# Peptides against a protein of PDB entry 5Z08, part 183

Target 1, 168 residues: chain A of PDB entry 5Z08
Amino acid sequence: RQKDEWAKKTSSLMKQLDWFIGEHLGAMLAAEELGGPVVGELMEIDPDDLSAGFNAHGKLKKATSQPDLDRRQRRIDDIWGPQDEQGQAHKRKRGADEALAASAEMRDLIEQLMNKLVEAGGDNSATYVEIPRESAAARFLVRSKVAMFHPNDARRLRLVDFGRDLDD
Target 2, 222 residues: chain B of PDB entry 5Z08
Amino acid sequence: GLPRLIDAIEEASKIPAKRRQTPIKPTIEKLTTHLYTHGASPDSLLRLADLLTLRNHLDQASLAAITRNLYPSSTVSDEVVLRFIGALGHGQLKPTLALQALFLRWLVMVYHLLENPGVLGQVYGVLFDLLDTAAIRPQLCHLLALVTRRKHVRPFRIQAILTLSRQTGGDPNLTGLLRVFKNYYPEIIVGDATKGRASAFKHPDPQWRQHLDEIQQRRSEA

## One batch from the design tools (peptide; made by RFdiffusion4, then SolubleMPNN)

Design b2_p20_1_s1 (from b2_p20_1, 16 letters changed)
Fold by OpenDDE base, seed 5:
Structure b2_p20_1_s1 (fold): chain B 168 residues (1-168), chain C 222 residues (1-222), chain A 20 residues (1-20)
Amino acid sequence: as target 1 above (168 residues)
Amino acid sequence: as target 2 above (222 residues)
Amino acid sequence: SERVREMLARLEAEALARAA
């Protein structure tokens, strides 16, 4: 019941958050995971740019230079994919898939963090989510000061309690 | 020559073993013999890295044999390194963890031949996040021990290794990596969980190193 | 609701801050 009321009251903001994750953060997070720039260094990363991949310096490979990742995926697709002309469509699809995966990971992580905060009932020790890896999503949440690691365990992440900071 | 052997294997890799008109094993043996004798040029290394890291119809024994004989005749490019790094971790399209361990071992053994050793430092986070994968952890810790610089030693990574060390019952490779970290931050308390022996990260194959040196010396004489 | 608002604001700020 309280989860439903919270969901209803926060529904508009949650939709905005979901939109922001899907439309903006997903591609940037995917870029970071692929060895590209840290989230925020490149604005408006096109999923097509993700398919182009990044050089060793984290810079977008020029469109003329087929991204090494794309060459790799093309070769995988050339080996396992249908031999037909659809190879270019598969490249664009991979960048989009990585952005979608990053978006899904961020959404899931935020959901887990929020759920644990609600379940903890004010016990800070119970607010931690166990993360399997330090993802771009997790790092971004920490950099944003939305989440924080457990002081003694970097695999445990909790939502920052904004209530204390808003009253100060 | 080596390019023709790679061509033949690339073509065979597209076809399931049961549908091949000719057995691939003799061609793999010729390739590995050539690699052992002459090494691989930068161009050949890239092609072989693709064969090793991309999903194809080559059997695991053949892939392992190629990896064990993957002697660079010259330098190793960033592109080649990134192919192997991109092949690490869990995924349906990724190589087996056993093969990934061989790739990491290879990277350790050719580290001194990298055109840009800094490329591994740039992907440090990706490598570090794989430490929970037990099958590749020994070689991964060794590689990280070579790659780690002060900029990589962060409190959260220190804590992550400490936590993982506790969870694994004091994996000696993790303890070894913590010792490397301690060189940059002496105040790191390797807690009670690290009562175990630390790995010294010795060269994984002295014979392979010697043979690599012989191949590299021939290039300097040509 | 305010928590989600603050969360969104912080995420947006961090996403934009590195571009400046």
Scores: peptide ipSAE 0.337, ipTM 0.395, DockQ to the pose 0.025
Fold by OpenDDE base, seed 4:
Structure b2_p20_1_s1 (fold): chain B 168 residues (1-168), chain C 222 residues (1-222), chain A 20 residues (1-20)
Amino acid sequence: as target 1 above (168 residues)
Amino acid sequence: as target 2 above (222 residues)
Amino acid sequence: SERVREMLARLEAEALARAA
């Protein structure tokens, strides 16, 4: 019941959040996971940009045509697929898939965080979600001051109680 | 036994030093002596990790003494590791940076006893983001050097450590960590500012290691 | 509702903050 009421009252805002995650945040999160810039350092990351990959400085690698990059670069390139048109299409698809995966991870994490907060009924100790890894999504939530790690367990994340912070 | 000593210290930790009826130092000494002689079981390690990482009324000297004698008699669980990781960084509820440095040093020294070394890899970002904290950087770099795998070496982290290396005037521990990164990505140019002496990340305390080995050997004979 | 609004605002702010 309380979950349903929360869902109904927040439906419009949740749609906006979902849109923001899908249209803007997912690609940036994917870029961070792929070793690109931290979310917000590079605006307007296209899935195509994700496919091109990032240099050691977190900048988009321009598709340089030069073949002679060393075997380890080939494993990066193998992770990146053949540079042929099919390889580029596979890269683009992979970039899109990574953005979708990042979006899904963020959505799932936010959902879990909100659900735990509702279920806790005011018990702060029960508001923590266990995260399997420290992801770009988790880091972004923490940087945004939307979530906080447990002070004694970096695998436990909770939603910041904005209601208390706003009323205080 | 060790559980009773921990019980006594846990109870004492709830009370400010000035309000304790009995001095805690003798109990701490008994605990540390026991730990030195027998080590700590997984269950005892967890309880001790809580005492070390949670805010309580134990003095810093006692906490440091426990940490310096925190010999595992067996393996170190993920839960124990995560207690120490969670205690890192800045915050009012977190242990002092000096104590955090001891925790990181401990994690380095017991790394080979972790039930799942991969747990540290799962919180790699949390550890990495603390590199700007000078007080814990040496031990943190050492731990990261052990934990780092290819999946962790990302362009943004490479850039971050290069930037931090420049800002710190070429901290040898950062240079050491960059060398670890270079093992996975040989193309990493360690700029001229990093021409400094890289840390070799040697074992922090050979005597502690030897004593740990002795404690661990007793388990294999039992 | 207010929580979600604040959450969204913070997420948007952080996403934009590093571009400035």
Scores: peptide ipSAE 0.336, ipTM 0.395, DockQ to the pose 0.025
Fold by OpenDDE base, seed 3:
Structure b2_p20_1_s1 (fold): chain B 168 residues (1-168), chain C 222 residues (1-222), chain A 20 residues (1-20)
Amino acid sequence: as target 1 above (168 residues)
Amino acid sequence: as target 2 above (222 residues)
Amino acid sequence: SERVREMLARLEAEALARAA
């Protein structure tokens, strides 16, 4: 019942959040997972950039300039995939798949965090979600000050309760 | 030319993506390429500011791409600045907070090209009242750090920053802004909020700055 | 609702802050 009421009240904002994750954040998260820049260092990572990989400094490897196609995305696809048309298609697909996977992970993690917060009924000890690994998604949530790790256990993550801070 | 590209995008922006006869992405790419190569004139900047700030059917990726390539070829007018300032805050008709943060970042990066930097000082209160919005706070603090003058450093604003700094656990951007305030009023006690690392408000994008300088140099040679 | 709004705001901010 409470979950359903919360879902109804937050439906519009959840759609916006879902959009943000899928259309903007997913590619950046995927880039971080692939050894790219930390989310937010590059505001737009084309999913195709994910396929080119990142150097030891987290910078996109520049593929050699073929002239006419969308230069940034092409460079990344050119670096990671075979230089043939099939290789470029596979690279683009891989980048898209990584972005989708990262988006799904972030959505799932946020959903779990929100559900635990609702279920806890104000008990902070019950708000923690167990995470299997320190993912780019988890790190991003913590850096965003949306989530916090348990002080003694980096496998436990909780949503920051903004409610008290917003009502005060 | 750039005006024709803007015309096409303006017309497309009136129509939902699913109902467009032609994909807008190629036109957006042409626009961003043109902007990257030549920058935008004051007239083009105004039109683009309207596209970026007014509710339309353009997708967020396109709006972000335009904003990232919004290199002024010359100066930035008060009218352009006010369009971006008017787009800040919460509301169904306002751009996303993500896009607002990009606008604020843009204003920081082009601050030296403003025809009248004083225009931001005139809307200082509007900017300051948005500091509670976490999503735009980093860029907002940076912009305020550039804009703040002695006349803006009032007791109620000092107290507001101190209060907000405590509430945010010492946001380094707020601490950075408070340091700017302290330059005008040395007696400001930053208290425990100073235990936090103050933001240095470094230039957000050195590569963008370099490219802007290249575009601006071409104007001086013409 | 406000929590989701704030969460979205913080996520958007961090995504942008590091890109800056």
Scores: peptide ipSAE 0.344, ipTM 0.525, DockQ to the pose 0.063; fails the geometry check
Fold by OpenDDE base, seed 1:
Structure b2_p20_1_s1 (fold): chain B 168 residues (1-168), chain C 222 residues (1-222), chain A 20 residues (1-20)
Amino acid sequence: as target 1 above (168 residues)
Amino acid sequence: as target 2 above (222 residues)
Amino acid sequence: SERVREMLARLEAEALARAA
């Protein structure tokens, strides 16, 4: 009975986490990856706001028509193509795709971090996941105090063990 | 119901214990039993926060008993949070440090039920400045560990924790908070004083959490 | 379960904290 309740609670919490990532966090992470505000600075990122791109300060760029926008800005502009009804549909779809991709990256990273922690069996040196790049997802986990970088290697990320004394 | 119990306790709190016509303990027991069974609504929670934080004639044991059974049945408003934050620190009109530690512990345990967790970030400085108060430091560090964001991790606060850690002989709670800071600034040299055992900020009371979850689930089914 | 709960709480807290 207690094990089943624990399993149900754990499953429920995982579902809540998945829901939170998919419904709220994914769009914000996608915005940050696109040079937008850091996750949480903008509560409701309207998909339309993702189209305008973000300035060097993470603020929404006003739609200025300048052609030499960097590859990410082009991707934003391509996502946010001509303002016709078809363009809006493609824009919504592409924004949704970026949010889904960001959500998937976050879920995968959390899963890897949790798996490494379990596999390490208490060896802190074995708990690190190698990340290919510093992603918005990785940064968010660190800011959230869910993960930490290796002190000497920013490509190595580990889950914070909330249940153990943080042994250095 | 709960409002009537609170009314009776509010009236009794205005009168010194020696001048009360009826013992308050039975009413406190009824209140705590009700809170344990049903939790407190947002309105009731605010009234109870006032009883706990404002100077009155209630005894410390009664105040502690109410705090230990202060299960929210719903969310916790900014106003409720600010009542407890305002009650922290030294002063003749403030609750005892023991009761303040219980308030901080409560805030940790209900953090996920706050209507606006950002309210604690707004009062971050007030909380941080109380780290020198040893009696509340364990719970305060735990709360700060939840609340701290990059905007709060400033050089002067890093130095303040390092200095206080040295002065306290490496308090594990301060080391734990410094590790949280290090997540934002990896270059923070946790000196030899911080090589000590950092406190993992674990949930203070798993049984209380389980009971809170049960109370919260009843709301979702209603 | 405890780890997942704490993880979720921290993620939610960080997501909400900058919105204020």
Scores: peptide ipSAE 0.332, ipTM 0.588, DockQ to the pose 0.097; fails the geometry check

Design b2_p20_1_s2 (from b2_p20_1, 13 letters changed)
Fold by OpenDDE base, seed 4:
Structure b2_p20_1_s2 (fold): chain B 168 residues (1-168), chain C 222 residues (1-222), chain A 20 residues (1-20)
Amino acid sequence: as target 1 above (168 residues)
Amino acid sequence: as target 2 above (222 residues)
Amino acid sequence: SEEVLKILAEYYEKALERAA
């Protein structure tokens, strides 16, 4: 009975989390990866803002002003081309693709973190996932106090064990 | 002494934690205790700045502990400052944003000990361009509040802060920085988004300041 | 962010309840 209730509750939470990742968080994480605002400070990134892209400084590219061509700006300009209607459509598509990629990365990371937690059988030392980079997804989970980096290795991330971390 | 502790940590930093023959934690604790008691010389600061800013196998807790105890016993060189500035922003080789926030906080707390405060003014653009990075924004705004001079207050930067302030719902740190800008250009119209409470940019850690002052006094007596 | 935190916190609570 308790196991079934846990399974149902877990399934419901996973669905809610998946929805939240797909509908909101993916776009915000993509924005952060593209140099945009850190997720949690700007709750509402308009999808249109993602389509406009972010400059090397996480600011929404305004159409009109030629900012100083730093190398990062060149890469953004190379990515986003001239701001004609075709360029905007390509930007929107790319923004959507980046949001999907960020959503997938977040889902995969959560899945790995959860799987390691289950596999560890209560051993916190075994709950670490090796992450290839500090992603926006990883940073978000850490900022959210859901995950923590290994004290000795920033490439290792685990879910916060609220039960044990309260006793230390 | 401190140099030998740094040597040991430098060597350990080249090796993944899982492959180390000896735990590094006791050496880190000795280092942080030494730093707390005596501070770091300019030479030691440079070496520690490299350990903190360069990609190595040291853990985040150790790096944070070193940063929290990074008391200068003397002045802070331009080279040390530039190591920390170079470590800011996004990149696979850069420190975590959490550690970058600690570096910025440290720069704020040691600003009065810089050999050349003008060095921060030279890299003002680099700092300013990171204001969109929320994780470091509070400390970055504080540092910029110290560093800002009339030459840095440009129309595009004013507009950038105003835009970012609107986007962030009026971040008090941005409002605080905008007030600093207004000291140089009173005509800056602070839009409705900036009607909020501005950060006063108080010293981040009064106890750390007091302890730094004690370490610095020992130098003046020597 | 608060909603994700809530979902993740609830997930974590449940994971803890299952590990206990």
Scores: peptide ipSAE 0.023, ipTM 0.218, DockQ to the pose 0.027; fails the geometry check
Fold by OpenDDE base, seed 2:
Structure b2_p20_1_s2 (fold): chain B 168 residues (1-168), chain C 222 residues (1-222), chain A 20 residues (1-20)
Amino acid sequence: as target 1 above (168 residues)
Amino acid sequence: as target 2 above (222 residues)
Amino acid sequence: SEEVLKILAEYYEKALERAA
């Protein structure tokens, strides 16, 4: 009974995670890879700063001049505004393809991290996955404190063992 | 001191205005003057929150005057926040919607002084479900703009804002809140409803902010 | 597999809490 409830809860959470990756996180990661806002850094942004928008580098523009809000809104409106149906379809398709690619990368990275954790049999040194690049997916997992880089090698990523770190 | 003024007002609040032996207005004026000069301690804030949110015999003008002068001298506890949140919505025991709007405005203005801003995130659903209440919507959207995190941006809430935005003819406050949501999820297809003017959620009272900063500065020097 | 799924679920919850 408890195992079945746990399995159902876990399955539900995995479905929610997969849904979250596919429907939301993939697009955000794709946006980050394209120089959009960094996922999670927005939490420290004052609403006034959120209103000021991000520069082309995803950094908060200093609150100085009013006109740049209009430019980002224009860019968002240029991205999402009624452009010609064909241009919107191509941008939507490209955005969808980039979001799908980012979703696939995130899923694959999570799968690798989990597989290594299982294979390691409790040896924390064997839990590292080699990553080909510091992707938005990898950065997101680190910022979320779900994963950590090897202290001496930024190409090695592992899951944080929350079971051990909560007891310390 | 402030505690004695609160005691007198608490006792007066139990008695209908027509049955009071002494007018309460002079005591309210002394309270508001004290609050303006010194602010309210956490303990005093809790007592004042109860006076403002619980049904009593105080008049609306007195309640509004206290709320307009409710400067925290320190931090704002979760308990104080929850008193004000619990006072929101429709009901016979709830404060007037005008007073609720003042409470929401107050929460916006003191948001940076909350001991735990996460408490508002825990009651996010309660706040969000009140967006259909037009009288409090401007201040509610501003507060939600401060409180919203990724965990709150759910498909059903996106759809709810979009639907309500269409129904309201593109309320600028809803458009502003939807922009906050879009910051977390850029892929949110904001239909034609977001082509409109969005609220920038500016500080609602710069003079009140300045005076709060002066009161808070005196605490750091003490 | 179940333990990893639990860890991910906990990570997802914690990531949501920390992203909160």
Scores: peptide ipSAE 0.024, ipTM 0.223, DockQ to the pose 0.036; fails the geometry check
Fold by OpenDDE base, seed 1:
Structure b2_p20_1_s2 (fold): chain B 168 residues (1-168), chain C 222 residues (1-222), chain A 20 residues (1-20)
Amino acid sequence: as target 1 above (168 residues)
Amino acid sequence: as target 2 above (222 residues)
Amino acid sequence: SEEVLKILAEYYEKALERAA
């Protein structure tokens, strides 16, 4: 009974996490990778916002608030692609592709971290995942105090063992 | 045309003012009028960048007048950018700090016309190390605010700005740059210095921008 | 961020309870 309730509850949490990654976190992480603000400065980023790009201050360019910044972005856009409906569609598609890529990277990283935690059997030294790069996903998990880097190797990331830290 | 005007100024720049057969001022006025009307091509920009950045016998007023009218008719190459960056800092062979401030202002105003905006990111360290130079700091902070990416926001640079902010009594331009850094690392404690009004890094010359846009539009119609 | 933390924390608590 308790194991089945645990399995159901774990499955529900994983579904909620997957939803959160897909609907919100992926776009925010993609914005961070594209040189936007860190997750938490922008409350909601959609793929269309990613296509609009960021101003010099790492803030989303809003058409209404800073006409001067809009002209700069338009010129960059004029240089990089046609201003036509096809150019807008290509930008939206690019924003969606970046959000999907960021979502996939976050999912994979979480899966690796969880698998290593289970495989380690209580050995904290065996819980480290080797990360190929310091991604926005990795930084987010560390900033959120969910993961930590190895003290001597920034290429090694592990989950914070909340069980031990709660018992201490 | 513009090339012939540049030729005449280049030759005059090799000769001290007292030894010139003809005053250069009328030729400078023709050049600045031409630049204001038509802008400068990429090739002309490079030649003008050399005239502005290399030690020669041109007077500061003429150099400033050329810089104020340095409208690109097209794009700005990496080579042109690097000439202006190389002219920054202290040294007997470098332009005056007043002229360097005009160069930085120009780079801010033409940033959207750079062929490769990434070139400024590659020289980020050179720019950052000049923040202690008060005479160029306002324009330098504005340029850095445009150029800064996550890779540039390092602990040692955060600490350097914080230290310099304390030493300067909270320069609004440094506070503005710290706000840009904080967008990449929200945990940066911008101390009580943020109680001061940070610079918004607005466009330094809206009229210059409008005129640049007019010059750039004529090229798209041709 | 807080919601992700909550989800992950709850997952970890349960993962630890199951490993015990």
Scores: peptide ipSAE 0.022, ipTM 0.232, DockQ to the pose 0.012
Fold by OpenDDE base, seed 3:
Order: structure tokens, then sequence, then C-alpha cells
Structure b2_p20_1_s2 (fold): chain B 168 residues (1-168), chain C 222 residues (1-222), chain A 20 residues (1-20)
């Protein structure tokens, strides 16, 4: 009974994750790859504070935040804006294709990370996946504290084992 | 006057019912009658919010009766709003979920009287995180439907509603809230699980609304 | 493993909480 409830819950969560990747996360990752807003940063940071680049001394530069806010908002509006003119159709098609590509990349990366974690049998050194590039997907997982890069090799990514890393 | 009634209730609230020398019920009835007739001033409203939200020895029936008669005669301050928001959720020091549902219903009914409606937008996350609490979900969704702005419609919140909607078998209040989100982002795919009946978020109590309007009108004439 | 799936579920919940 408990195993069946757990299996159902897990299956439901995997379906939800797959849905989230396909419907939302892929588009956001594609936007990040296109130089859009970074996914998974606390967006409750005042957009003005996010646009204010920190100087080399960690102080908020009063940069003229208006153009970058307009660019971010335009990109969100370009991704999510109304379907009107032909030129927007090509941009939307490209955006949709990029969102699909980002979704596929995220799914593949998660699958590889999971498979390596299972195969490693508890050896943390064997849990690393080699990534061909630092993608928005990889960065998202790291920012989300779901994954971590190898300390000496940014081409190697692993899932964080919350159960073990808390006991160590 | 109202302040003296509140004083008597505040003192009685410090003492367990079995140890009170005088029954509090007659004083509660006088208070609720006064509130029904005149409403509560901002100062009285704050004191009553503390009585309703802080742990004391008042019985649930008395607290519910005060809440049902909590007509503002004027505006509702940020401080009053924050008392009610701070009283939400699970915890031994929190009011009962039944009383919390009444507070949320009250906030819906007085939303147009808030001095700063933006205060609810600032605590949006706190409200949103309580959506899993079934006992308060109907009123919470209604309040969120009023408060939601474009800045609050985030991908994670969309996903959270969709997930919770699936888990609840398509709660019509969640479907209603998702429709509000879709007004800001039309491209939100409402999956098949959300094709169900959405709540229309109608005013919870038309008679209470009418009586509030009568109390508010008397203020504008004074 | 059931543990990996639980971890992923927790990650998903946390990722959702942080994307929040």
Amino acid sequence: as target 1 above (168 residues)
Amino acid sequence: as target 2 above (222 residues)
Amino acid sequence: SEEVLKILAEYYEKALERAA
C-alpha cells in the first residue's frame, strides 16, 4: 500500500516535472540562452535591483535601469505577447523551436544526471555527467541547488545528494 | 461607548472562562450590537484585530460573532490587515482554521476599504503558500483573485496551482485563480484537469455588503 | 531507486519554490 502510494506520487511528480519542462521551463531557458532574464533567481528582487549591476565592490550601480527593464519585459512580452503580425510569427516560431530545444536539453540532462546517480551506487565521484557546454539548463540546475559543478572541471555536473550531503 | 466595551473584553480575555466572575456573553452581545449599528473606527478595529488574532481565553463563538460584525466605519489600515495575515497558517499560537477562513472572507469583503491595497501584494507569497490548506482555500483563492497583479504571476506559481489542481481533483477555486492568472498571461495552458467549473468569486455575503455600505454612507455625511 | 525519485521530487518541489 505505501509503496503503491509512493509510486503513484512519484509518477505524478515526474509527469508534473515533464509538463513543467515542456510548458514553462523550456521557454524560460530559451529566453535565458537568448540573453533574457536568468531563471530561478528570486524574481521578487525588485527588477530595479536585478538590473542594477553590482560594481566590482559589490555596490549597486545606479545604472539607468529603464532600457534593460524594457528589454526584459519586451522579451517576456515577445515570448508571451499577443500573436499579431507576420514578423512576430517568425520570431515566435523561432522562440517555440528554441523552447522545444531547451526542453529537450533539460530532459536529457536530468535523465543523464539521474542515471549517473543511480549507477554510482553511492560513489560521489562517479555521479558526474560530462556536459558539452554550460547551457541554460545546467546553470538553472546549479542555481536551483539541484546540481553542482565539479570544483575543478566546469564540464562535469552532478546532482546534489541532499540526503548524504546533509550527513557529511 | 465602544472603547469601554473593548476594555472589558480585553480584560476578560486574559482570564479563563471558568475563573471569570462575570459572564462575558452579555458584553460580547453589546459589542456586536454596537458594531452592527455604528461600525468600528480605525483604532477600535486594530484593538479588535488583536483580540481576534492573538491567543486569549475568548471562546470561538464569541470570536466568530465579533468577526461577523466587524464593519469598518472608515478605512482599514495596513496594520489591521497585517494582523489578520499574520494569524494565518498552522501553529499552536494561530487561530483555528475556521476563524482564519472568516478573516479571509472579511478581507475580501473590505478589500475596497483598504488604505493601501498594495500591502496585500507585498504579502502575496505568504498567502499563496497557504493554498494547500483546504479549510481556507476557497476564501484564500478569492482574496488572491483580487490581489493578483502581473508581477505575481510567475511560472512557479502557475505550476504550483496546476499541481495542486491535479492533486485536489480540480478544485473550482484553484481553477478560478488560474483564470485570473491567464488574464495576465493568456498563453498559460490550462491543462485538461482545469477544464472544470471555475469559481466566479462572487461577493460572499450580499447582505453584509449592503449593511457595510449603509455604515460607510453615514461616515460620508458626518 | 526510490531514494533518487524522492530526491528528484524534493528537488522539483525546491525548484518550484525557488522559481517562485
Scores: peptide ipSAE 0.021, ipTM 0.232, DockQ to the pose 0.030; fails the geometry check

